# Ledger of designs, part 33: peptides against a protein of PDB entry 6PSE

Target 1, 78 residues: chain A of PDB entry 6PSE
Amino acid sequence: PSEEEEYARLVMEAQPEWLRAEVKRLSHELAETTREKIQAAEYGLAVLEEKHQLKLQFEELEVDYEAIRSEMEQLKEA

## One batch from the design tools (peptide; aimed at target 1 I38 G44)

Design b2_p22_7_s4 (made by RFdiffusion4, then SolubleMPNN; from b2_p22_7, 7 letters changed)
Fold by OpenDDE base, seed 5:
Structure b2_p22_7_s4 (fold): chain B 78 residues (1-78), chain C 78 residues (1-78), chain A 22 residues (1-22)
Amino acid sequence: as target 1 above (78 residues)
Amino acid sequence: as target 1 above (78 residues)
Amino acid sequence: MPSDEEIRAFFESILEEERARE
């Protein structure tokens, strides 16, 4: 049987003391995993914002670059 | 009492049938939360990679821009 | 790869779920 099937059997055959301990364990793991999930989401949003700001700066620099390039080309042609 | 204290009391006083159901519930929530956490981490890494690539492109453009700016300044001074 | 908008929506959904639980 799979580990999942074995676990299911354990839960079905377990005494109340084991079940209470398992509830406590799972509750703790859920709380920790939830915090980590939230942290990951917050971090992800921060990185998205940074990427967006960088993209705007890049686009602005591209415009400035093209302006100078065009001016320089005109100066060289004249 | 806090919700946490009430829940703790419920667990202590609960019958095996309730405890088994709670283990099942918590296991399911933990699995879902874990999947979301992993997905959040994966997305975060992807955005970081894109940001990094954009940063490299930006730095390259800055170098090119400064080169043209310097050349143009020299042309104007001569 | 998901779009930035999709990724944002995913992260925001996680945070919204937490606000709803509080």
Scores: peptide ipSAE 0.636, ipTM 0.875, DockQ to the pose 0.942
OpenDDE base, seeds 1, 2, 3, 4: peptide ipSAE 0.636, 0.628, 0.634, 0.635; ipTM 0.874, 0.874, 0.874, 0.874

Design b2_p22_8 (made by RFdiffusion4)
Pose (drawn by RFdiffusion4):
Structure b2_p22_8 (pose): chain A 78 residues (1-78), chain B 68 residues (1-68), chain P 22 residues (1-22)
Amino acid sequence: as target 1 above (78 residues)
Amino acid sequence: LVMEAQPEWLRAEVKRLSHELAETTREKIQAAEYGLAVLEEKHQLKLQFEELEVDYEAIRSEMEQLKE
Amino acid sequence: SPTDEERRAFFEKILEEQREAE
């Protein structure tokens, strides 16, 4: 029997004391995973924002580069 | 009376939590894998930005060298 | 691969659902 069918048999045939403990165990597991899930989403938003700021700082540097480059090309007529 | 024949509710709770835990895990993993992708994207962009900085310095100094 | 907009909407959805659950 696979671990899945063994567990299914345990839930449908175990005593209430065991069922209560499993409810309790899963409640802790769910609370912890919900905490991890939330931190992972926050981490995503933070790095998404960092990436956004970096993109703007990059496009700003592109403009400054073009301005100098444009001037230099003009100067090569001298 | 004996509504105490209620292992059926506990069994319903085990199943409910087991499913919620599974979806929460999927959402967590999915959220983590997205976060790693953004880090990879930011890394590529940081490398490109530092390249542009060097090139920018190269032609700020090459000009200014235009000196008369 | 998902866009940044889609990733942001996914992350904001998780946080919004959690706020509603509180």

Design b2_p22_8_s1 (made by RFdiffusion4, then SolubleMPNN; from b2_p22_8, 8 letters changed)
Fold by OpenDDE base, seed 5:
Structure b2_p22_8_s1 (fold): chain B 78 residues (1-78), chain C 78 residues (1-78), chain A 22 residues (1-22)
Amino acid sequence: as target 1 above (78 residues)
Amino acid sequence: as target 1 above (78 residues)
Amino acid sequence: MPSDEEIRAFFERILAEERARE
């Protein structure tokens, strides 16, 4: 049997004391995992914002670069 | 009493049938939350990588821009 | 790879779900 099937059997045959302990364990793990999920989402949004700001700066620099390049080309052709 | 205290009391007084159902519920929620946490982490890493690549491109463009700026300044001073 | 918009929506959904639980 799979580990899942074995666990299911354990739950079915378990005494109330084990079940209460398991509820406590699972509740704790769920709370921790939830916090980690939230933190990951918050971090991800922050990185997205940073990337967006960097992209805007990059695009602005590209415009400035092309302006200077064009000016230089004109000076060389004159 | 807080919701937490009320829940704790419920768990303490619950029958095995309720406890088994609660284990099942919590296990399911934990599995889903875990999957979402993992996915959030993966997305975060992907965005970080993209930001890093963009940063490298930006830095390279800055170098090129400064080179042209310097060349233009020299041409204007000559 | 998902778009930035899709990724943003995913993160915002996670945060919205938690705010709704609190």
Scores: peptide ipSAE 0.639, ipTM 0.875, DockQ to the pose 0.979
OpenDDE base, seeds 1, 2, 3, 4: peptide ipSAE 0.639, 0.633, 0.631, 0.633; ipTM 0.875, 0.875, 0.874, 0.875

Design b2_p22_8_s2 (made by RFdiffusion4, then SolubleMPNN; from b2_p22_8, 9 letters changed)
Fold by OpenDDE base, seed 5:
Order: C-alpha cells, then structure tokens, then sequence
Structure b2_p22_8_s2 (fold): chain B 78 residues (1-78), chain C 78 residues (1-78), chain A 22 residues (1-22)
C-alpha cells in the first residue's frame, strides 16, 4: 500500500487523542505553509517590480548608447 | 472567545468521526497550499534569475557606454 | 515558462485569497 493509503488506515483506526493531536499538527503546518506562501507571493511581486524598473533603465541606456555609438560611427566614417 | 479558542474547544469535544474528517480536510488544504508555495518559490527563482541576467547586461552596457562617452568627450576637448 | 504577467497574476491570486481569508 502507498504511504497515503497507510496513513488513511492509521487515521481510521486512531484513537481520539491521536486524532486531536494530528489536527493540531496539521493546523500548525498549514498555518506555517500559508504564511510562507504569502511571503513568497509578496517577494515575488517585489522582484517583478524591480525587474520591470531595471528593464526600463536598460532600455533607456540602450537608446542613449545607440545615439552615441551612431554619432561616433558617423564621425569615424567622415 | 476568539475563533481559534472556539475551534480548539470544538476539536476537544469532537467525536472521532468529525476528527477524522477534519484531518482529511486539513491534509487536503495543506497539500494544496504546499503546492502553491512550491510554485511560488519556483516562479520567484525564475524571476530572480531573469533579473540577475538583466542586471549583468545592464552593467555591461554601462561600461560600454562610459567607454564611448569618454572617448567622445576626449575627442571634443581636443 | 509563464510570462511575467502570468506570474504576477499567480502571486496576486495568492494575496487575494489571503486577504479574503483574513
């Protein structure tokens, strides 16, 4: 049997005291995991924004660079 | 009493059948939340890597830009 | 890989769910 099936059997045969403890354990893990999930989402959005701003700066610099490069190239060709 | 305290009392007074159902519910929610957390971590890492690559490209362009700018400035001063 | 927009939507969905549960 899979671990999942074995766990299911354990739950079915468990005494109330064990079940209450398991509820407590699962509730705790769920709370922690939920907090981590939320934090990950917050950080993810922050990084996306930073990336976006960096991209804008990069594109601006590319424009400036191409302007100077073009001018320099033209001067060299003359 | 807080909802948490009320829930705790419910768990303490609940019958085994309810407790088993609650374990099942919590297990399901934990599994889903865990999956989302993992997904969030994966996406976050991907965005971080993209941002890092973009930053490297930006820094390289800055160096190139300053080189051309400096050369151009020197040529104008001469 | 998902687009930045899709990733954003995913994160925002998580936060929206959290806000609804609070």
Amino acid sequence: as target 1 above (78 residues)
Amino acid sequence: as target 1 above (78 residues)
Amino acid sequence: MPSDEEIRAFFESILAEAAAAA
Scores: peptide ipSAE 0.658, ipTM 0.881, DockQ to the pose 0.974
OpenDDE base, seeds 1, 2, 3, 4: peptide ipSAE 0.657, 0.657, 0.656, 0.657; ipTM 0.881, 0.881, 0.881, 0.881

Design b2_p22_8_s3 (made by RFdiffusion4, then SolubleMPNN; from b2_p22_8, 11 letters changed)
Fold by OpenDDE base, seed 1:
Structure b2_p22_8_s3 (fold): chain B 78 residues (1-78), chain C 78 residues (1-78), chain A 22 residues (1-22)
Amino acid sequence: as target 1 above (78 residues)
Amino acid sequence: as target 1 above (78 residues)
Amino acid sequence: MPSDEEIEAFFQGILDEAAAAA
């Protein structure tokens, strides 16, 4: 049987004491995993914002660069 | 009593049938939350990588820009 | 890969859910 099937059987045959302990364990893991999920989302949004700001700066620099490049090209061709 | 205290009492007084159902519920929620956490981590990493690539491009453009700017300045001052 | 907009929506969804549960 798969691990999942074995676990299911364990739950079915378990005494109340084990079941209570398992509820406690799962509750703890769920709380921790939830916290980690939230933290990941917060960090992800922060990075997205930083990337966005960087993109804006890059686009501004591209405009400035093309302006100077064009001017330089014209001067060299004259 | 707090919700947490009430829940704790419920777990203590619960019959095996309820406890098994609660284990099943918590297991399901944990699985879903874990999947979301993993997805969040994957997206976060992708954004970080894109941000890094953009930063490299930006730094390269800065170098090119300063080179042309300096050349242009020298030409104008001569 | 999903767009930045989709990723943002995903992250915001997580935070909104957390806020609702708190």
Scores: peptide ipSAE 0.662, ipTM 0.881, DockQ to the pose 0.979
OpenDDE base, seeds 2, 3, 4, 5: peptide ipSAE 0.662, 0.661, 0.657, 0.657; ipTM 0.881, 0.881, 0.881, 0.881

Design b2_p22_8_s4 (made by RFdiffusion4, then SolubleMPNN; from b2_p22_8, 10 letters changed)
Fold by OpenDDE base, seed 1:
Structure b2_p22_8_s4 (fold): chain B 78 residues (1-78), chain C 78 residues (1-78), chain A 22 residues (1-22)
Amino acid sequence: as target 1 above (78 residues)
Amino acid sequence: as target 1 above (78 residues)
Amino acid sequence: MPSDEEIRAFFEAILAEEAARR
């Protein structure tokens, strides 16, 4: 049987004291995992904002660069 | 008492059938939350990588821009 | 790969769920 099937059997045959301990364990793991999920989302949003600002700055610089490049090209062709 | 204290009391006084159901519920929630956490981490890394590549491109463009700007300034001063 | 908008929506959904749980 799979580990999942073995675990399911353990739960079915377990005494109340073990079950209470398992509820406590799972509750703790769920709380920690939830906290980590939230933290990941917060950091992800921050990085998205930073990337967006950087993209705007990059696009502005591209415009300025092309303007100077074009002017320089005209001067060289004259 | 807090909801947490009330829940703790419920677990302490619960019958085995309720406890087994609670283990099943918590296991399911933990699995789902874990999947979401992993997905959040994957998305976060993808955005970080894109931001990093964009930053490198931006820095390269800044160097190129300053080079052309300097050349243009020299031409105008001559 | 998902768009930035889709990724944003995913993160915001996580935070919205947390806000609702509190």
Scores: peptide ipSAE 0.641, ipTM 0.876, DockQ to the pose 0.979
OpenDDE base, seeds 2, 3, 4, 5: peptide ipSAE 0.640, 0.641, 0.641, 0.640; ipTM 0.876, 0.876, 0.877, 0.876

## One batch from the design tools (peptide; aimed at target 1 E42 L45, target 1 (a further copy) E36 V47)

Design b2_p23_1 (made by RFdiffusion4)
Pose (drawn by RFdiffusion4):
Structure b2_p23_1 (pose): chain A 78 residues (1-78), chain B 68 residues (1-68), chain P 23 residues (1-23)
Amino acid sequence: as target 1 above (78 residues)
Amino acid sequence: LVMEAQPEWLRAEVKRLSHELAETTREKIQAAEYGLAVLEEKHQLKLQFEELEVDYEAIRSEMEQLKE
Amino acid sequence: SLPTDEERREFFEAILERERENE
């Protein structure tokens, strides 16, 4: 029997004391995973924002580069 | 009376939590894999930005060298 | 393939919004 069918048999045939403990165990597991899930989403928003700021800083540097480059090309007529 | 014949509710709770835990895990993993992708994207962009900085300095100094 | 930045942002915000509603 696989671990899945063994567990299914345990839930449908175990005593209430065991069922209560499993409810309790899963409640802790769910609370912890919900905490991890939330932190992962917050981490995503933070790095998404960092990336956004970096993109703007990059495009700003592109403009400054073009302005100097444009002036140099003009000067090569001298 | 004996509504105490209620292992059926506990069994319903075990199943409900088991499913919620599974979906929460999928959402967590998915969120983590996205976070890693943004880090990879930011890394590529940081490398490109530092390249542009060097090139920018190269032609700021190459000009100014235009000195008369 | 991967979702766009906006889609990934909405996904993260949706997780936090559901958590705020539960609170």

Design b2_p23_1_s1 (made by RFdiffusion4, then SolubleMPNN; from b2_p23_1, 10 letters changed)
Fold by OpenDDE base, seed 4:
Structure b2_p23_1_s1 (fold): chain B 78 residues (1-78), chain C 78 residues (1-78), chain A 23 residues (1-23)
Amino acid sequence: as target 1 above (78 residues)
Amino acid sequence: as target 1 above (78 residues)
Amino acid sequence: SLPSDEEIRAFFQAILDEARAAA
């Protein structure tokens, strides 16, 4: 039997005291996991913004670099 | 009373059938929330890696830019 | 392949919107 099937049997055969304890455990884990999920989303958005800003800076530098490269090329050909 | 206190009372007074249903509900929500948390972490890591690669490219371009700038400066002063 | 930045942003924002609605 799968672990899921074994767990399902435990739940079906469990006494009320065990079930209450399991509800408490699952509620706690759900709350913790939810907080971690939210934190991951907040962090992810922050990193996306940082990457976006870096991309803009990179594109600006690329334009400046090409301008100097082109000027240098023209000077060398003169 | 807080919503948490009210829920705690419900759990304490609940019949086994309700408790089993609640375990099932919480298990399902925990599984979904866990999947979303993992997905968020994976996306966050991917964005971090992209940002890191972009940073390396940016730093390389900065070096190249400064080299050309310096060469241009020297040529203009000659 | 990895989703676009827009899709990833939407995914994260959806999580935060859900959290805000539950608060």
Scores: peptide ipSAE 0.658, ipTM 0.884, DockQ to the pose 0.974
OpenDDE base, seeds 1, 2, 3, 5: peptide ipSAE 0.658, 0.658, 0.658, 0.657; ipTM 0.884, 0.883, 0.884, 0.884

Design b2_p23_1_s2 (made by RFdiffusion4, then SolubleMPNN; from b2_p23_1, 9 letters changed)
Fold by OpenDDE base, seed 2:
Parts: sequence; structure tokens; C-alpha cells
Structure b2_p23_1_s2 (fold): chain B 78 residues (1-78), chain C 78 residues (1-78), chain A 23 residues (1-23)
Amino acid sequence: as target 1 above (78 residues)
Amino acid sequence: as target 1 above (78 residues)
Amino acid sequence: SLPSDEEIRKFFEDILAEEAERA
């Protein structure tokens, strides 16, 4: 049997005291996991914003670079 | 009483059938939340990598830009 | 394939929105 099936059987055969403890355990784990999920999402959004800002700066620099490159090329041709 | 206290009382007074159902519910929610947390982490890492690559490209372009800028400045001073 | 930045953004925002509704 899979671990899932074994766990299901355990739950079915468990006494109320165990079940209450399991509810408490699961509730705690759920709360922690939820908090971690939220933190991950917040962090992810922050990184996305940083990447976006960097991309904008990069694009601006590319424009400036091409402008100077073009000017330099023209000067060398003259 | 807080919702948490009320829930705690509910769990304490609940019959085994309700407790088993609650274990099942919490297990399912935990599994889903865990999956979402993992996915969030994976996406975050991917964005971090993209940002890192972009940063490297930006730094390379900055070097090239400064080189051309300096050359241009020298030519204009001569 | 990795989703677009917009899709990733939405994914994160949905997580935060769900939490806000729960709170």
C-alpha cells in the first residue's frame, strides 16, 4: 500500500485523542506553510521589480551606447 | 473568544467522524499550499537567474560604453 | 517552459490576494 493509503487507514482507525492531535499538527503546518508561501510571493514580486528596473536601465544604456558608437563612426569616416 | 479559541473548543468537543473529516480537509489544504509554495519558490529562482544574467550583460555594456566615451573624449580634446 | 513575467506576477499576486481574503 502507498503511504497515502497507510495514512488513510491510520486516520480511520485512530482514537479521538490522536485525531485531535493530528488536527493540531496539520493546522500548525498549514499556517507555517501558508506564511512561507506568502513570503515567497512577496519576494518574487520584489525580484520581478528589480529585474524590470534593471532592464530599463539596460535599454537606456544601449541607446546611449549606439549614439556614441554612431558618432564615433562618423568621425572616423570624416 | 477569538476564532482560534472557538476552533480549539470545536476540535475538543468534536466527534471522531468530524475529526477525521477535518484531518482530511487540512491534509488537502496543506498539500495544495505546499505545492503553491514550491511553485512560488521556483518562479522566484527563475526570475533571479534572469536578473543575474541581465546584470552581467549590463556590466559588460557599461565597460564598452566607458571605453568608447573615453575614446571620444580624447578625440575631441585633440 | 517558464511562464512569462506577467504570468509569474499574476501567480504571486493571486497568492497574496487569497491571503488578503482569508485575513
Scores: peptide ipSAE 0.634, ipTM 0.876, DockQ to the pose 0.979
OpenDDE base, seeds 1, 3, 4, 5: peptide ipSAE 0.633, 0.632, 0.632, 0.633; ipTM 0.876, 0.876, 0.877, 0.876; seed 4 fails the geometry check

Design b2_p23_1_s3 (made by RFdiffusion4, then SolubleMPNN; from b2_p23_1, 8 letters changed)
Fold by OpenDDE base, seed 2:
Structure b2_p23_1_s3 (fold): chain B 78 residues (1-78), chain C 78 residues (1-78), chain A 23 residues (1-23)
Amino acid sequence: as target 1 above (78 residues)
Amino acid sequence: as target 1 above (78 residues)
Amino acid sequence: SLPSDEEIRAFFEAILAREAARR
């Protein structure tokens, strides 16, 4: 039997005391996992924003660079 | 009473059928939240890597830009 | 204040490492 099937059988045959303990365990794990998920989302969003700002700066520098490169190329061809 | 205190009382006074349903509900929510947490972490690492590569490209372009700017400035001053 | 990129990386890697160990 799969671990999932064994667990399902345990839940179905369990006494109230075990079930209460399992609810407490699962509630605790869910709370911790939820907090970590939220924190991960917040960090991911912050990094995305920083990457976006960096991309804008990079694109601006590319425009400035191409302007000078073009001017320099024109001077060298003359 | 707080929602947490009310929930705790429900769990303590609950019948086995309710407890089994609650274990099933919490297990499902934990599995979903865990998957979402993992996805958030994987996505966050990918964005960090993209940001790092962009930063390296930006720094390389800054070097190239300053080289051309300096050369252009020298030509204009002559 | 936001943590450094290295701290954020460590946080994500720790999440993935714990989940891999639990499976």
Scores: peptide ipSAE 0.653, ipTM 0.881, DockQ to the pose 0.971
OpenDDE base, seeds 1, 3, 4, 5: peptide ipSAE 0.652, 0.651, 0.652, 0.651; ipTM 0.880, 0.880, 0.881, 0.881

Design b2_p23_1_s4 (made by RFdiffusion4, then SolubleMPNN; from b2_p23_1, 8 letters changed)
Fold by OpenDDE base, seed 4:
Structure b2_p23_1_s4 (fold): chain B 78 residues (1-78), chain C 78 residues (1-78), chain A 23 residues (1-23)
Amino acid sequence: as target 1 above (78 residues)
Amino acid sequence: as target 1 above (78 residues)
Amino acid sequence: SLPSDEEIEEFFRRILEEERKRE
């Protein structure tokens, strides 16, 4: 039997005391997991924002670079 | 009473059938939340990598830009 | 203050590692 099937059987055969403890355990784990999920999302968004700002700076520098490159090329051709 | 206290009381007074259903519910929610947490982490790592690559490109462009800028400045001073 | 990229990376890696250990 799979672990899932064994667990299902355990739940079906369990006494109320075990079930209450399991509810408590699962509730705790759910709360912690939810907190971590939220934190992960927050960090992800922060990194996205930083990447976005960096991208804007990069694009600006590219424009400036191309301008100088073009000017330099023109000077060398003259 | 807080919602938490009310829930705790519910769990304490609940029949086995309710408890089994609650275990099932919580297990499902935990599984989903865990999956979402993992996805968030995977996505976050991807964004971090993208930002890192962009940073490297930016730094390279800065070096190139400064080189051309300096050369151009020297040409203008001559 | 926002954690450093390294700290954030470690956080994400920890999450993924914890799951890998459960499988």
Scores: peptide ipSAE 0.607, ipTM 0.874, DockQ to the pose 0.981
OpenDDE base, seeds 1, 2, 3, 5: peptide ipSAE 0.606, 0.607, 0.605, 0.606; ipTM 0.874, 0.874, 0.873, 0.874

Design b2_p23_2 (made by RFdiffusion4)
Pose (drawn by RFdiffusion4):
Structure b2_p23_2 (pose): chain A 78 residues (1-78), chain B 68 residues (1-68), chain P 23 residues (1-23)
Amino acid sequence: as target 1 above (78 residues)
Amino acid sequence: LVMEAQPEWLRAEVKRLSHELAETTREKIQAAEYGLAVLEEKHQLKLQFEELEVDYEAIRSEMEQLKE
Amino acid sequence: AEEEEAEAEELYEEFLARYEESH
């Protein structure tokens, strides 16, 4: 019997004391995972924002580079 | 009376929580894998930005060298 | 409890929407 069918048997045939403990155990597991899920989403938004700021800082540097480059090309007529 | 024959509710609760836990885990993993992808994207962009900085300095100094 | 779960789901949906907008 696989671990899944063994567990299914346990839930449908175990006593209430065991069922109450499993409810309690899963409640803790769910609360912790919900906490981890939330932190992972916050981490995503933070790095997404960092990436956004970096993109802007990059495009700004592209404009400053083009301005200098444009002036240099003009100067090579001298 | 004996509504105390209620292991059926506990069993319903075990199943409900088991499913919620599974979906929460998928959402967590998915969220983590996305966070890693952004980090990889940011890394590529950071490398490109530092390249542009060096090139920018290269032609800021090459000009100004235009000195008369 | 239900409000906290709704907020966690909104945060997760916001994260997904912003991730997709970036691509």

Design b2_p23_2_s1 (made by RFdiffusion4, then SolubleMPNN; from b2_p23_2, 12 letters changed)
Fold by OpenDDE base, seed 4:
Parts: C-alpha cells; structure tokens; sequence
Structure b2_p23_2_s1 (fold): chain B 78 residues (1-78), chain C 78 residues (1-78), chain A 23 residues (1-23)
C-alpha cells in the first residue's frame, strides 16, 4: 500500500488521544508552512522588483550606448 | 478567548469522527500549502537566475559603453 | 489562522501573476 493508504488506515484505527495529538501536530505544521509560504512569496516579489529595476537600468544604458555609438559613427564618417 | 484557545477546546471536546475528519482536512491543507510553498521557491530561484543573467549583460554593456565613451571623449578633445 | 492563510493566498497569487508577467 502507498504511504497515503497506510496513513489513512492509521487514522481510522487511532484512538482519540492520538487523533487529538495529530490534529495539534498538523495544525502546527500548517501554521509554520503557511508562514514559510508567505515569506517565499514576499522574497519572490522583492527579487522581481530588483530584477525590474535592473532591467530599467539596462534599457536606459542601451539607449545611451546607442546614442554614443551613433554619434561616434557619424564622427568617423565625417 | 483567542481563536487558538477556542479551537483547542473544540478539539478536546470533539468526537472521534470529527477528529478523523479534521485530520483529513488538515492533511489536505498542509499538502496543498506545501506544494504552493515549493512552487514559490522554484519561481524565486528562476527569478534569481534571470536577475543574475541580466546583471552579467548589464556589466558587459557597461564595459562597452565606457570604452566608447572614452574614445569619444578623446576624439572631442583632439 | 484563516487570516494568515488568506494573506498567503493573496501574496502567492500576486507573486505568480507578476512572475508570469516578467517573463
């Protein structure tokens, strides 16, 4: 049987004391995992913002580079 | 009482059938939350890699820009 | 508890949306 099926059988055969402990355990893990998910999302959003700012800087530099390149080309041809 | 205290009392007074259902519910929510956390982490890693590549491109462009800028400056001063 | 989950869902949805838009 799969681990899931085995766990399901364990739950079905468990005494109330075990079940209460399991609810407590799962509640704790869910709370922690939820907080971790929040942190991961917040971190991801921060990195996205950093990437976005870098992209803007890059695009600005590209514009400046093309301007100088074009000017240089004109000077060399004159 | 806090929601946590109220929930704790509910668990203590609950019948086995409710407890089993609650274990099942919490297990399901934990699994989903965990998958979502992992996905967020994967997205974050992807963004970090993209940011890194962009940074490398930016630095390369900066070098090229400074080269042309310097050459242009020399031509204008001559 | 429910509030934290709701916040997590909102943040995750926002991150997912912005991530996809950035690509």
Amino acid sequence: as target 1 above (78 residues)
Amino acid sequence: as target 1 above (78 residues)
Amino acid sequence: MAAERAEAERLLAEFRERFEASR
Scores: peptide ipSAE 0.485, ipTM 0.865, DockQ to the pose 0.903
OpenDDE base, seeds 1, 2, 3, 5: peptide ipSAE 0.445, 0.447, 0.482, 0.483; ipTM 0.857, 0.857, 0.864, 0.865

Design b2_p23_2_s3 (made by RFdiffusion4, then SolubleMPNN; from b2_p23_2, 13 letters changed)
Fold by OpenDDE base, seed 2:
Structure b2_p23_2_s3 (fold): chain B 78 residues (1-78), chain C 78 residues (1-78), chain A 23 residues (1-23)
Amino acid sequence: as target 1 above (78 residues)
Amino acid sequence: as target 1 above (78 residues)
Amino acid sequence: AAAERAAADALLARFRAEYEASR
């Protein structure tokens, strides 16, 4: 039998005291996992913002670079 | 009473059939939340890698820009 | 299920570590 089937049988055969303990355990794990999920999402958003700001800086530098490159090219052609 | 206290009382007074259903519900929610946590972490790691690659490109452009800027400055001073 | 949660925890820990290192 699969672990899932064995667990299902355990739940079906369990006494109320075990079931209450299992509800408590699962509730605790769910709360922790939820907090961690939220934190991961917050970090992900922060990284996205950092990447976005870096992209803006990169694009600004590209504009400056192309301006100087163009001026330099004009001077070399003269 | 807080919602948490009310829920705790519900669990203590619940019949085995309700408790089994609650274990099933919580197990399902925990599995889904776990998957979502994985997805958030994987996404975050991917964005970090993208930011890193962008930073490398930015630094390369900075080097190229400084080279041209320096050459242009030398020409203007002459 | 426990193994999946452990793997998820490890992945999240790696993300946190790499994020902090990137700052």
Scores: peptide ipSAE 0.461, ipTM 0.864, DockQ to the pose 0.895
OpenDDE base, seeds 1, 3, 4, 5: peptide ipSAE 0.460, 0.459, 0.463, 0.461; ipTM 0.864, 0.864, 0.864, 0.864; seed 4 fails the geometry check

Design b2_p23_2_s4 (made by RFdiffusion4, then SolubleMPNN; from b2_p23_2, 12 letters changed)
Fold by OpenDDE base, seed 1:
Structure b2_p23_2_s4 (fold): chain B 78 residues (1-78), chain C 78 residues (1-78), chain A 23 residues (1-23)
Amino acid sequence: as target 1 above (78 residues)
Amino acid sequence: as target 1 above (78 residues)
Amino acid sequence: MEAERAEAERLLAEFRREFEASR
């Protein structure tokens, strides 16, 4: 039997006291997992914004670099 | 009474059938939330790696840019 | 189920560490 099937059987055969404890456990784990998921999403969004800003800076530098490179190359070939 | 106190009372007064249903509900929500947390973490890591690669490229370009800028400035001041 | 949860926790911990290091 799968772990899920075994767990389902345990739940069906459990006494009310165990079931109440399991509800409490699952509620706690769900709350923690939810907080962690939210935090991961918030960090992901922050990294996305940082990457976007860096990309803009990179593109600006590429333009400036190509301008100077081209000017320098023209001077060297003259 | 707080929502938590009301929920706690509901759990304590609930029949086994309701408790089993609640365990099932919470288990399902926990599984879903866990998958979402994993996805958020994987996505965040991917974005972070992309940002890191972009940063390396940016730093390399900065070095090249400053080299040409300095050489050009020396030529203009001569 | 527990294996998946443990993996999620490890991955999230890694992401948090790398995120902090990248700042």
Scores: peptide ipSAE 0.403, ipTM 0.852, DockQ to the pose 0.901
OpenDDE base, seeds 2, 3, 4, 5: peptide ipSAE 0.442, 0.400, 0.448, 0.446; ipTM 0.860, 0.852, 0.861, 0.861; seeds 2, 4, 5 fail the geometry check

Design b2_p23_3 (made by RFdiffusion4)
Pose (drawn by RFdiffusion4):
Structure b2_p23_3 (pose): chain A 78 residues (1-78), chain B 68 residues (1-68), chain P 23 residues (1-23)
Amino acid sequence: as target 1 above (78 residues)
Amino acid sequence: LVMEAQPEWLRAEVKRLSHELAETTREKIQAAEYGLAVLEEKHQLKLQFEELEVDYEAIRSEMEQLKE
Amino acid sequence: SLPTDEERREFFESILEEEKEEE
């Protein structure tokens, strides 16, 4: 029997004391995973923002580069 | 009376939590894998930005060298 | 294939919004 069918048998045939402990165990597991899930989403938003700021800083540098480059090309007529 | 024949509710709770835990895990993993992708994207962009900085310095100094 | 940045933001915000509603 697989671990899944063994567990299904345990839930449908175990005593209430065991069922209560499993409810309790899963409640802790869910609370912790919910905490991890939330931190992962916050991490995503933070790095998404960092990336956004970096993109703007990059496009700003592109404009400054073009301005100097444009002036140099003009000067090569001298 | 003996509504105490209620292992059926506990069994319903074990199943409910088991499913919620599974979906929460999927959401967590999915969120983590997205976070790693943004880090990879930011890394590529950071490398490109530092390249543009060097090129920018290269032609800021190459000009100014235009000196008369 | 991977989602866009906007789709990723909506996904992360949706998790935080659902958690706030459950509070």

